Peptides against a protein of PDB entry 3JWR. Designs and how they scored, part 169

Target 1, 323 residues: chain A of PDB entry 3JWR
Amino acid sequence: TRELQSLAAAVVPSAQTLKITDFSFSDFELSDLETALCTIRMFTDLNLVQNFQMKHEVLCRWILSVKKNYRKNVAYHNWRHAFNTAQCMFAALKAGKIQNKLTDLEILALLIAALSHDLDHRGVNNSYIQRSEHPLAQLYCHSIMEHHHFDQCLMILNSPGNQILSGLSIEEYKTTLKIIKQAILATDLALYIKRRGEFFELIRKNQFNLEDPHQKELFLAMLMTACDLSAITKPWPIQQRIAELVATEFFDQGDRERKELNIEPTDLMNREKKNKIPSMQVGFIDAICLQLYEALTHVSEDCFPLLDGCRKNRQKWQALAEQ
Target 2, 298 residues: chain A of PDB entry 3JWR as posed
Amino acid sequence: TRELQSLAAAVVPSAQTLKITDFSFSDFELSDLETALCTIRMFTDLNLVQNFQMKHEVLCRWILSVKKNYRKNVAYHNWRHAFNTAQCMFAALKAGKIQNKLTDLEILALLIAALSHDLDHRGVNNSYIQRSEHPLAQLYCHSIMEHHHFDQCLMILNSPGNQILSGLSIEEYKTTLKIIKQAILATDLALYIKRRGEFFELIRKNQFNLEDPHQKELFLAMLMTACDLSAITKPWPIQQRIAELVATEFWEQGDQVGFIDFVCTQLYEALTHVSEDCFPLLDGCRKNRQKWQALAEQ

## One batch from the design tools (peptide; made by RFdiffusion4, then SolubleMPNN)

Design b2_p12_7_s4 (from b2_p12_7, 7 letters changed)
Fold by OpenDDE base, seed 3:
Structure b2_p12_7_s4 (fold): chain B 323 residues (1-323), chain A 12 residues (1-12)
Amino acid sequence: as target 1 above (323 residues)
Amino acid sequence: MELLDLLDALAP
């Protein structure tokens, strides 16, 4: 395609030029081509291209295939969300110095997972999929969409000309797929809520050890969630704009719930409750985000900008909730 | 908003 030719022939700017190491990064001014160039730079600067002998054309095709399998009619859970999740992962690995704590296979898996974690997202949550009796709800009992996202990820990885993992041994390939699956499934916030207590307790007791395979898996799950939710850490103007995209998607679901399911949506999904967004954001930060970024900062102090951003945005949302 | 509603909404 012309898009593939353009991407494959383009000079890839440095991570410094692209600012992809910054926790304050915004994609708003980037073209689709520039997001793909940023993605190539992430793979290159993490040594994944060299270490796993990726062909440049195959990587370019894979990136474009991943981008193509996000829906354009979904307000938030689209390619830009996946790209921002991957950028936060890259920043956490580089600026947050988490790269030194992980294997090359774990880094490879996390980056693929971050880009792939919401593939073919339909702009509705697992509860809607269940209540609408969607065919996917017959395949999976829990984490319905996350299983679907992984299936889409696997389909792309096995598609002709997209096989970025062809340089891996059989054992490396199996390990990588296992980690990708676990990382994508970890983006189900229901699983985060279930598992986070163990992570926080290990941190609190100073018993956290990344050399323990179970604790390593737990950390990778928490890191995925931290990157997935990283919009809450962004500078206030960016946070506000992203919150509007999230609200748009949630209200679209609520409108469908009324029309298709004849139910009253929850306040979060209810367009008539738009005035509750600030208080709901404060509740979200307190219930989900703060402890996670505190714990992550304890693992690596260089991740503090994520925690600081979250705290600053809490203050801004609280001020709006008091109006 | 109950935590459950938030989780359902934010859960991809």
Scores: peptide ipSAE 0.045, ipTM 0.803, DockQ to the pose 0.223
Fold by OpenDDE base, seed 2:
Structure b2_p12_7_s4 (fold): chain B 323 residues (1-323), chain A 12 residues (1-12)
Amino acid sequence: as target 1 above (323 residues)
Amino acid sequence: MELLDLLDALAP
């Protein structure tokens, strides 16, 4: 395609030029091509291209395939969300110095997972999929969408000309796919809620050890969630804009719940309760985000900008909630 | 909003 040719022939700017190492990064001003260039830079600077012998054209095709399999009519859970998740992962690995704590296969898997974790997202949550009796709800009992996202990820990875993992041994390939699956499934916030207590307790007790395979898996799950939720850490103008996208998508679901399911939506998905957004954001930060970024910062102090951003945005949302 | 409602809404 012309898009592939343009991407494959383009000079990939440095991570510094692209600012993709910054936790404060914004994609708002970037074209789709520039987001793809950023993604190439992430793979390159993490040594994934070299270590796993990725062909540049194959990587370019894969990135474009991933991007294509996000829906354009979904306000938040689109390519830009996945891209921002991956960028946060890259920043956490580089600027947050988490790269030194992980294997190359884990890094490879996390980056692929971050880009793929919401593939073919429909702008509705698992509860809606289940209640609407969607065909996906017959295939999966729990984490319905995350299983679907992984299936889409696997489909793309196995598609002709998209096989970025072809340089891996059979064992490396199996390991990578396992980690990708675990990482994508970990983006189910229900699983996060279930597992986070173990992580926080290990941190609190100073018993956290990445050499333990179970704790490593737990950490990768927490890191994925931290990147997935990283919009909450962004500078306030960026945070506000992203919150509007989230609200738009949730309100669209709520409207569908009313129309299609004859259900009164929850406050979060109720367009008529837009005035509750600030207080709900405070609640979300307190209940979900703060402890995660605190724990992550204990694993790596260089991740502090995520925690600091989250705290600053909490203050901003609180000030709006008091008005 | 109860935490559970928020979690249900945020649960993908």
Scores: peptide ipSAE 0.044, ipTM 0.797, DockQ to the pose 0.224
Fold by OpenDDE base, seed 1:
Structure b2_p12_7_s4 (fold): chain B 323 residues (1-323), chain A 12 residues (1-12)
Amino acid sequence: as target 1 above (323 residues)
Amino acid sequence: MELLDLLDALAP
């Protein structure tokens, strides 16, 4: 395609030029081509292209295939969300110095997972999918959408000309797919809530050890969630704009819940209750975000900008909630 | 907003 030719022939700017190492990064000013160039730079600077012998054209095709399998009519859970999740992962690995704590296979899996974690997202949550009796709800009992996202990820990875993992041994391939699956499934916030207590307790007791395979898996899950939620850490103007996208998608679901399911939506999904957004954001930060970024900062102090950003945005949302 | 309602809504 013309898009593939343009991407494959383009000079890829440095990570410094693209600012993709910054925790304060914004994609708002970037074209779709520039987001793809950023993605190539992430793979290159993490040594994934070299270590796993990726062909440039195959990587370009894979990136474009991933981007194409996000829906354009979804306000938040689209390519830009996946791209921002991957950028936060890259920043956490580089600037946050988490790269030195992980294997190359774990890094490869996390980057693929971050880009793929919401593939074919429909702008509705698992509860809606279940209540609407969607065919996917018959295939999976829990983490319905996350299973679907992984299936889409696997489909793309196995598609002709998209096989970025073809340079791996059989054992490396199996390991990578296992980690990708675990990482994508970990983006289900229900699983985060279930597992986070174990992680926080290990940190609190100073018993956290990445050499333990179970604790490693737990850490990768927490890191995925930290990147997935990283919009809450962004500079206030960016955070506010992303919160509007999230609210738009939730209100669209609430409108569908009224129309299609004949139910009253929750406050978060109720367009008529938009004035509650600031207080709901404070609640979200306190209940979900703060402890995660605190714990992550204990694993690597260089991740502090995520925690600092989250704290600053809590103050901003609180000030709006008091108005 | 109850934490559970928020979690249900934010859960993908």
Scores: peptide ipSAE 0.047, ipTM 0.808, DockQ to the pose 0.222; fails the geometry check
Fold by OpenDDE base, seed 5:
Structure b2_p12_7_s4 (fold): chain B 323 residues (1-323), chain A 12 residues (1-12)
Amino acid sequence: as target 1 above (323 residues)
Amino acid sequence: MELLDLLDALAP
């Protein structure tokens, strides 16, 4: 395609030029081509292209295929969300120095998972999929959308000309796919809530050890969630704009719940209760985000900008909630 | 807002 030709022929700017190592990064000003260039840079600077012998054209095609399999009519859970998740992963690995704690296969899997974790997202949550009796709800009992996202990821990875993992041994390939699946499934916040207590307790007791395979898996899950939720850590103007996108998508779901399911939406998805957004954001930060970024900062102090950003945004949301 | 409602909303 013309898009592939343009991407494959383009000079890929440095990570410094693209600012993709910054926790404060914003994609708002970037074209789709520039987001693809950023993605190439992430793979390159993580040594994934070299270590796994990725062909440039194949990587370009894969990136474009991933991007194409996000819906354009979804306000938040689109390519830009996946791209921002991957960028936060890249920043956490580089600036947060988590790269030094992980294997190349784990890094490869996390980056693929971050880019793929919401593939073909429909702008509705698992509860809506279940309540609407969607065909996907017949395939999966739990983490319905996350299983679908992984299936889409696997489909793309196996598609002709998209096989970025062709340089891996059979064992490396199996390991990578296992980690990708676990990482995508970990983005179900219900699983995060279920598992986070173990992670926080290990940190609190100073018993956290990445050499333990179970704790490694747990950490990768927490890191995925930290990147997936990283919008809450962004500078206030960026955070506020992303919160508007999230609210738009949630209100669209609430409107569909009212129309299609004949139910009153929850406050979070109720357009009529938009005035509660600031207080709900404070509640979200306190219930979900703060402890996660605190724990991540204990694993690597260089991740502090995520915690600091989250704390600053809590203050901003609290100030709005008091108005 | 109940935590479960928030989680449900944030979960895809």
Scores: peptide ipSAE 0.047, ipTM 0.804, DockQ to the pose 0.226; fails the geometry check

Design b2_p12_8_s1 (from b2_p12_8, 6 letters changed)
Fold by OpenDDE base, seed 1:
Parts: structure tokens; sequence; C-alpha cells
Structure b2_p12_8_s1 (fold): chain B 323 residues (1-323), chain A 12 residues (1-12)
């Protein structure tokens, strides 16, 4: 395609020029082409292209395929969300120095997972899918959408001309797919809530050890969640704008719940409850986000900007909730 | 907390 030709022939700017190592990164001013160029830079600077012998054209095609399989009519869970999740992963790996704690296969899997974790998202949550008796709800009992996202990821990876993993051994390939699956499934916040206590307790007891395979898996799950939720850490103007996108998508679901399911939506998805957004954001930060970024900062002190950003946004949301 | 968590889990 013309898009592939343009991407494959383009000079890829440095990570410094693209600012993709910054935790404060914003994609708002970037074209779709620039987001693809940023993605190439992430793979290159993580040594994934070299270590796994990726062909440039194949990587370009894969990126464009991933981007294409996000829906344009979804307000938040679209390519830009996946791209920002991957950028946060890249920043955590580089600026946060987590790269030094992981294997090349783990890094490869995490970056693929971050870009792929919401593939074909429909702008509705697992609860809606289940209550609407969607065919996907018949395939999976839990983490319905996350299983679907992984299936989409696998489909793309196996598609002709998109096989970025073709340079891996059979064992490396199996390992990578296992980690990708675990990482995508870990983005189900229900699983995060179930597992986070073990992680926080290990940190609290100073028993956390990345050489333990189980603890490694747990850490990768927590890191995925930290990147997925990273909008809450962004500079206030960025955070506000993303919160508006999230609210738009949730209100769209709430409107569908009224129309299609004849139910009253929760406050979070109720358009008439827009005035509760600030207090709900404070609650979300306190219940989900703060402890995660504290624990992540304990694993790597260079991740502190995520925690600091989260704390600053809590203050901003609290000030709005008091008005 | 559980009700709040349920509400937060709705979007994600």
Amino acid sequence: as target 1 above (323 residues)
Amino acid sequence: VEEFLADILAPY
C-alpha cells in the first residue's frame, strides 16, 4: 500500500527528537504516520529489530496492521490509547531503567502486548458484553475482551507479511507468545485487583525477587497495568483531555445500556452525572493507581515521574471535586 | 470500596 511504502521509506527520527522517552509524552500533535515512526523507534532502540532479526518492511506492515485493527469510532480505546500504552512501556524500560531487569524476550513480548492489548475494542466493557449476550461471552467466562484482544494479536502476528517473530527459535516463539498472552490478560483490572495484593506484600516485606519466575510474571502484569493506566500520570492538560475521551466512551456505553438493555447506567457511565467525574477520578487514583505507582517506584526509583504525576493529578481532581 | 471497585472495573 502507499501507506506502507511511505512508512518503510521514511527516515525514523531519534527517540530524543520524538520525546518518546519522556513520561510526560503526548501524542495529540502527532499524525498517524508519526505514531508509526515512534513505534519503529521503540523497537529499534530496545534492540528488538537487531536481536530478533526483524525485516524493516515486515515491522512496518505489522505496525500498520495493528493500527488498522483498532476502531476509529471508539473515543478512547483506539490506536492512540494502545500507542500511548506502548510509549509508557518504552519510557518505563528506558528512562525508568526497567530494561536492565528484563530479558530481551520479555521486552519484546511487553511491547507487542502494549500495542495489541486492546485490539478491536468496541468501546464497551466486559460487563456489557456479558449482559448483551454477545457471542464472545459464550467463548470466555472471564476477561472476555482481553481474550479477544489476544486472539486478534495472534491473528496479526500469523498474517502473511506481518510475521515479526519469524527470526525466533521455536522455544523463543512459544515463550514470547506466553508472555504476550499473560500481559494482555493482565490488563483486565479485575485480574489486577486480584493479584496486586501479592505484589504489594512482596514489596512491603522486601521479599520481591525478579529472579523468581512467578514474581517475574507478577511484575510483568503490574507493569502492563501501570502503562495501561498511565494517562492518570500525565501533565494536567493532557490528563483532562484524556479523561474527557474516557468519559465520552463511558457515556456512549451508558446510552447503549439504556437503549439496548433497558438498564440505568452506573454513575461512571451516566451522562447526567458528569459533575461526579472529579470525585470519581480521585476515588480511582486512591483505590487503584497510587499504590501501584508507589510499588513500581520501589522496584525502580527512576519510575518516580509516574507516581509524581499521579499525585499531582489527584490534587487537581480533588480541587475540582470541592468546587 | 468493593462497590467503588466495581464501578471502576466497569470501564476497564
Scores: peptide ipSAE 0.182, ipTM 0.835, DockQ to the pose 0.240
Fold by OpenDDE base, seed 4:
Structure b2_p12_8_s1 (fold): chain B 323 residues (1-323), chain A 12 residues (1-12)
Amino acid sequence: as target 1 above (323 residues)
Amino acid sequence: VEEFLADILAPY
């Protein structure tokens, strides 16, 4: 395609030029081509292209395929969300110095997972999929969408000309796919809530050890969630704009719940409860986000900007909730 | 907090 030719021929700017190492990064000003260039830079600067012998054209095609398999009519869970998740992962790996704590396969898997974790998202949550008796709800009992996202990821990885993992051994390939699957599934907040207590307790007791395979898996799950939720850490103007996108998508679901399911939506998805957004954001930060970024900062102090951003946004949301 | 968690965890 012309898009592939343009991407493959383009000079890829440095990570410094693209600012993709910054936790404060915003994609709002970037074209789709620029987001693809950023993604190439992430793979390159993480040494993934070199270490796994990726062909440039194949990587370009894969990126474009991933981007293409996000829906344009979904307000938040689209390519830009996936791209921002991957950028946060990149920043956490580089600026947050987590790269030095992980294997190349884990890094490869996390980056692929971050980009792929919401593939073909429909702008509705698992609850809606279940309640609407969607065909996907017959295939999967739990984490319905996350299973679908992984299936889409696998489909793309196996598609002709998209095989960015072709340089891996059979064992490396299996390991990578396992980690990708676990990472994508970990983006189900229900699983996060279920597992986070174990992680926080390990941190609290100073017993956290990345050399333990179970703790490694747990950490990768927490890191995925931290990147997935990273919008809450962004500079306030960015946070506000993203919160509007989230609210739009949730209200769209709530409107569908009313219309299609004859259900009164929860306050979070109720357009009539728009005035509760600030207080709900404070609640979200307190219940979900703060402890995660605190724990992540304990694993790597260089991740502090995520925690600091989250704290600052809590204050901003609290101030709005008091108005 | 429980209500909020329930809202985020819209019945899985």
Scores: peptide ipSAE 0.094, ipTM 0.807, DockQ to the pose 0.425
Fold by OpenDDE base, seed 2:
Structure b2_p12_8_s1 (fold): chain B 323 residues (1-323), chain A 12 residues (1-12)
Amino acid sequence: as target 1 above (323 residues)
Amino acid sequence: VEEFLADILAPY
């Protein structure tokens, strides 16, 4: 395609020029081409292209295939969300120095997972999919969408000309796919809620050890969630705009719930309760985000900007909730 | 309960 030719021939700017090591990064001003260039830079600067002998054209095609398999009519859970998740992962790995704690296969898997974790997202949550008796709900009982996202990820990775993992040994390939699957499934916040207590307790007791395979798996799951939720950490103008996109998508679901399922939506998805957004954001930060970024900062102090951003946005949302 | 909390508490 013309898009592939343009991407493959383009000079990829440095990570510094692209600011993709910054936790404060925004994609708002970037074209789709620039987001793809950023993604190439992430793979390159993490040494993934070199270590796994990725062909540039194959990587470019894969990135464009991933981007194409996000829906344009979904307000938040689209390519830009996946791209921002991956950028946060990159920043956490580089600026947050988490790269030094992980294997190359884990890094490869996390980056692929971050980009792929919401593939073909429909702008509705697992509860809606289940209640609407969607065909996906017949295939999976739990983490319905995350299973679908992984299936889409696997489909793309196996598609002709998209096989970015072709340079891996059979064992490396199997390991990578296992980690990708675990990482994508870990983006189900229900699983996060279930598992986070173990992580926080290990941190609190100073018993956290990345050399333990179980604790490593747990950490990768927590890191995925931290990147997936990273919009809450962004500078206030960025956070506000993203919150509007989230609200738009959730209100669209709520409207569908009323129309298609004949149910009253929850406050989060109720267009009539826009005035509750600030207080709901405070509640979300307190219940989900703060402890995660605190724990992550204990693993790597260089991740503090995520915690600091989250705290700052809590204050901003609280001020709006008091008005 | 966990799924319910996830659906209610997670705007992202």
Scores: peptide ipSAE 0.197, ipTM 0.843, DockQ to the pose 0.153
Fold by OpenDDE base, seed 5:
Structure b2_p12_8_s1 (fold): chain B 323 residues (1-323), chain A 12 residues (1-12)
Amino acid sequence: as target 1 above (323 residues)
Amino acid sequence: VEEFLADILAPY
């Protein structure tokens, strides 16, 4: 395609030029081509292209295939969300110094997972999929969408000309796919809520050890969630704009819940309760986000900008909630 | 309860 030719022939700017190492990064000003170039840079600067012998054209095709399998008519859970999740992962690995704590296979898996974690998202949550009796709800009982996202990820990875993992041994390939699956499934916040207590307790007791395979798996799950939720950490103008995209998607779901399911939506998805957004954001930050970024900062102090951003946005949302 | 919390607390 012309898009592939353009991407494959383009000079890939440095991470510094692209600002993809910054926790304050915004994609709003970037074209689709520039987001793809940023993605190539992430793979390159994490040494994934070299270490796993990725062909440039194959990587370009894979990135474009991933991007193509996000829906354009979804307000928030689209390519830009996945791209921002991957950028936060890259920043956490580089600026947050987490790269030195992980294997190359774990890094490879996390980056692929971050880009792929919401593939073919329909702009509705698992609860809606269940209540609407969607065919996916018959295939999976829990983490319905996350299983679908992984299936889409696997389909792309196995598609002709998209096999970015072809340079891996059989054992490396199996390990990578296992980690990708675990990482994508970990983006279900229901699973985060179930598992976070173990992580926080290990941190509190100073017993956290990444050399333990179980704790490593737990950490990768927490890191995925931290990157997935990273919009809450962004500079206030960026956070506010992303919150509007989220609200749009949630209100669209609420409208569908009324129309298609004949149910009253929750406050979060109720367009008539838009005035509750600031207080709901404060509640979300307090209940979900703060403890996660605090714990992540204890694993690596260089992740502090995520915690600081979250705290600053809490203050901004609280000020709006008091008006 | 956890799924419910995820649905209501996850604007992201």
Scores: peptide ipSAE 0.219, ipTM 0.849, DockQ to the pose 0.151

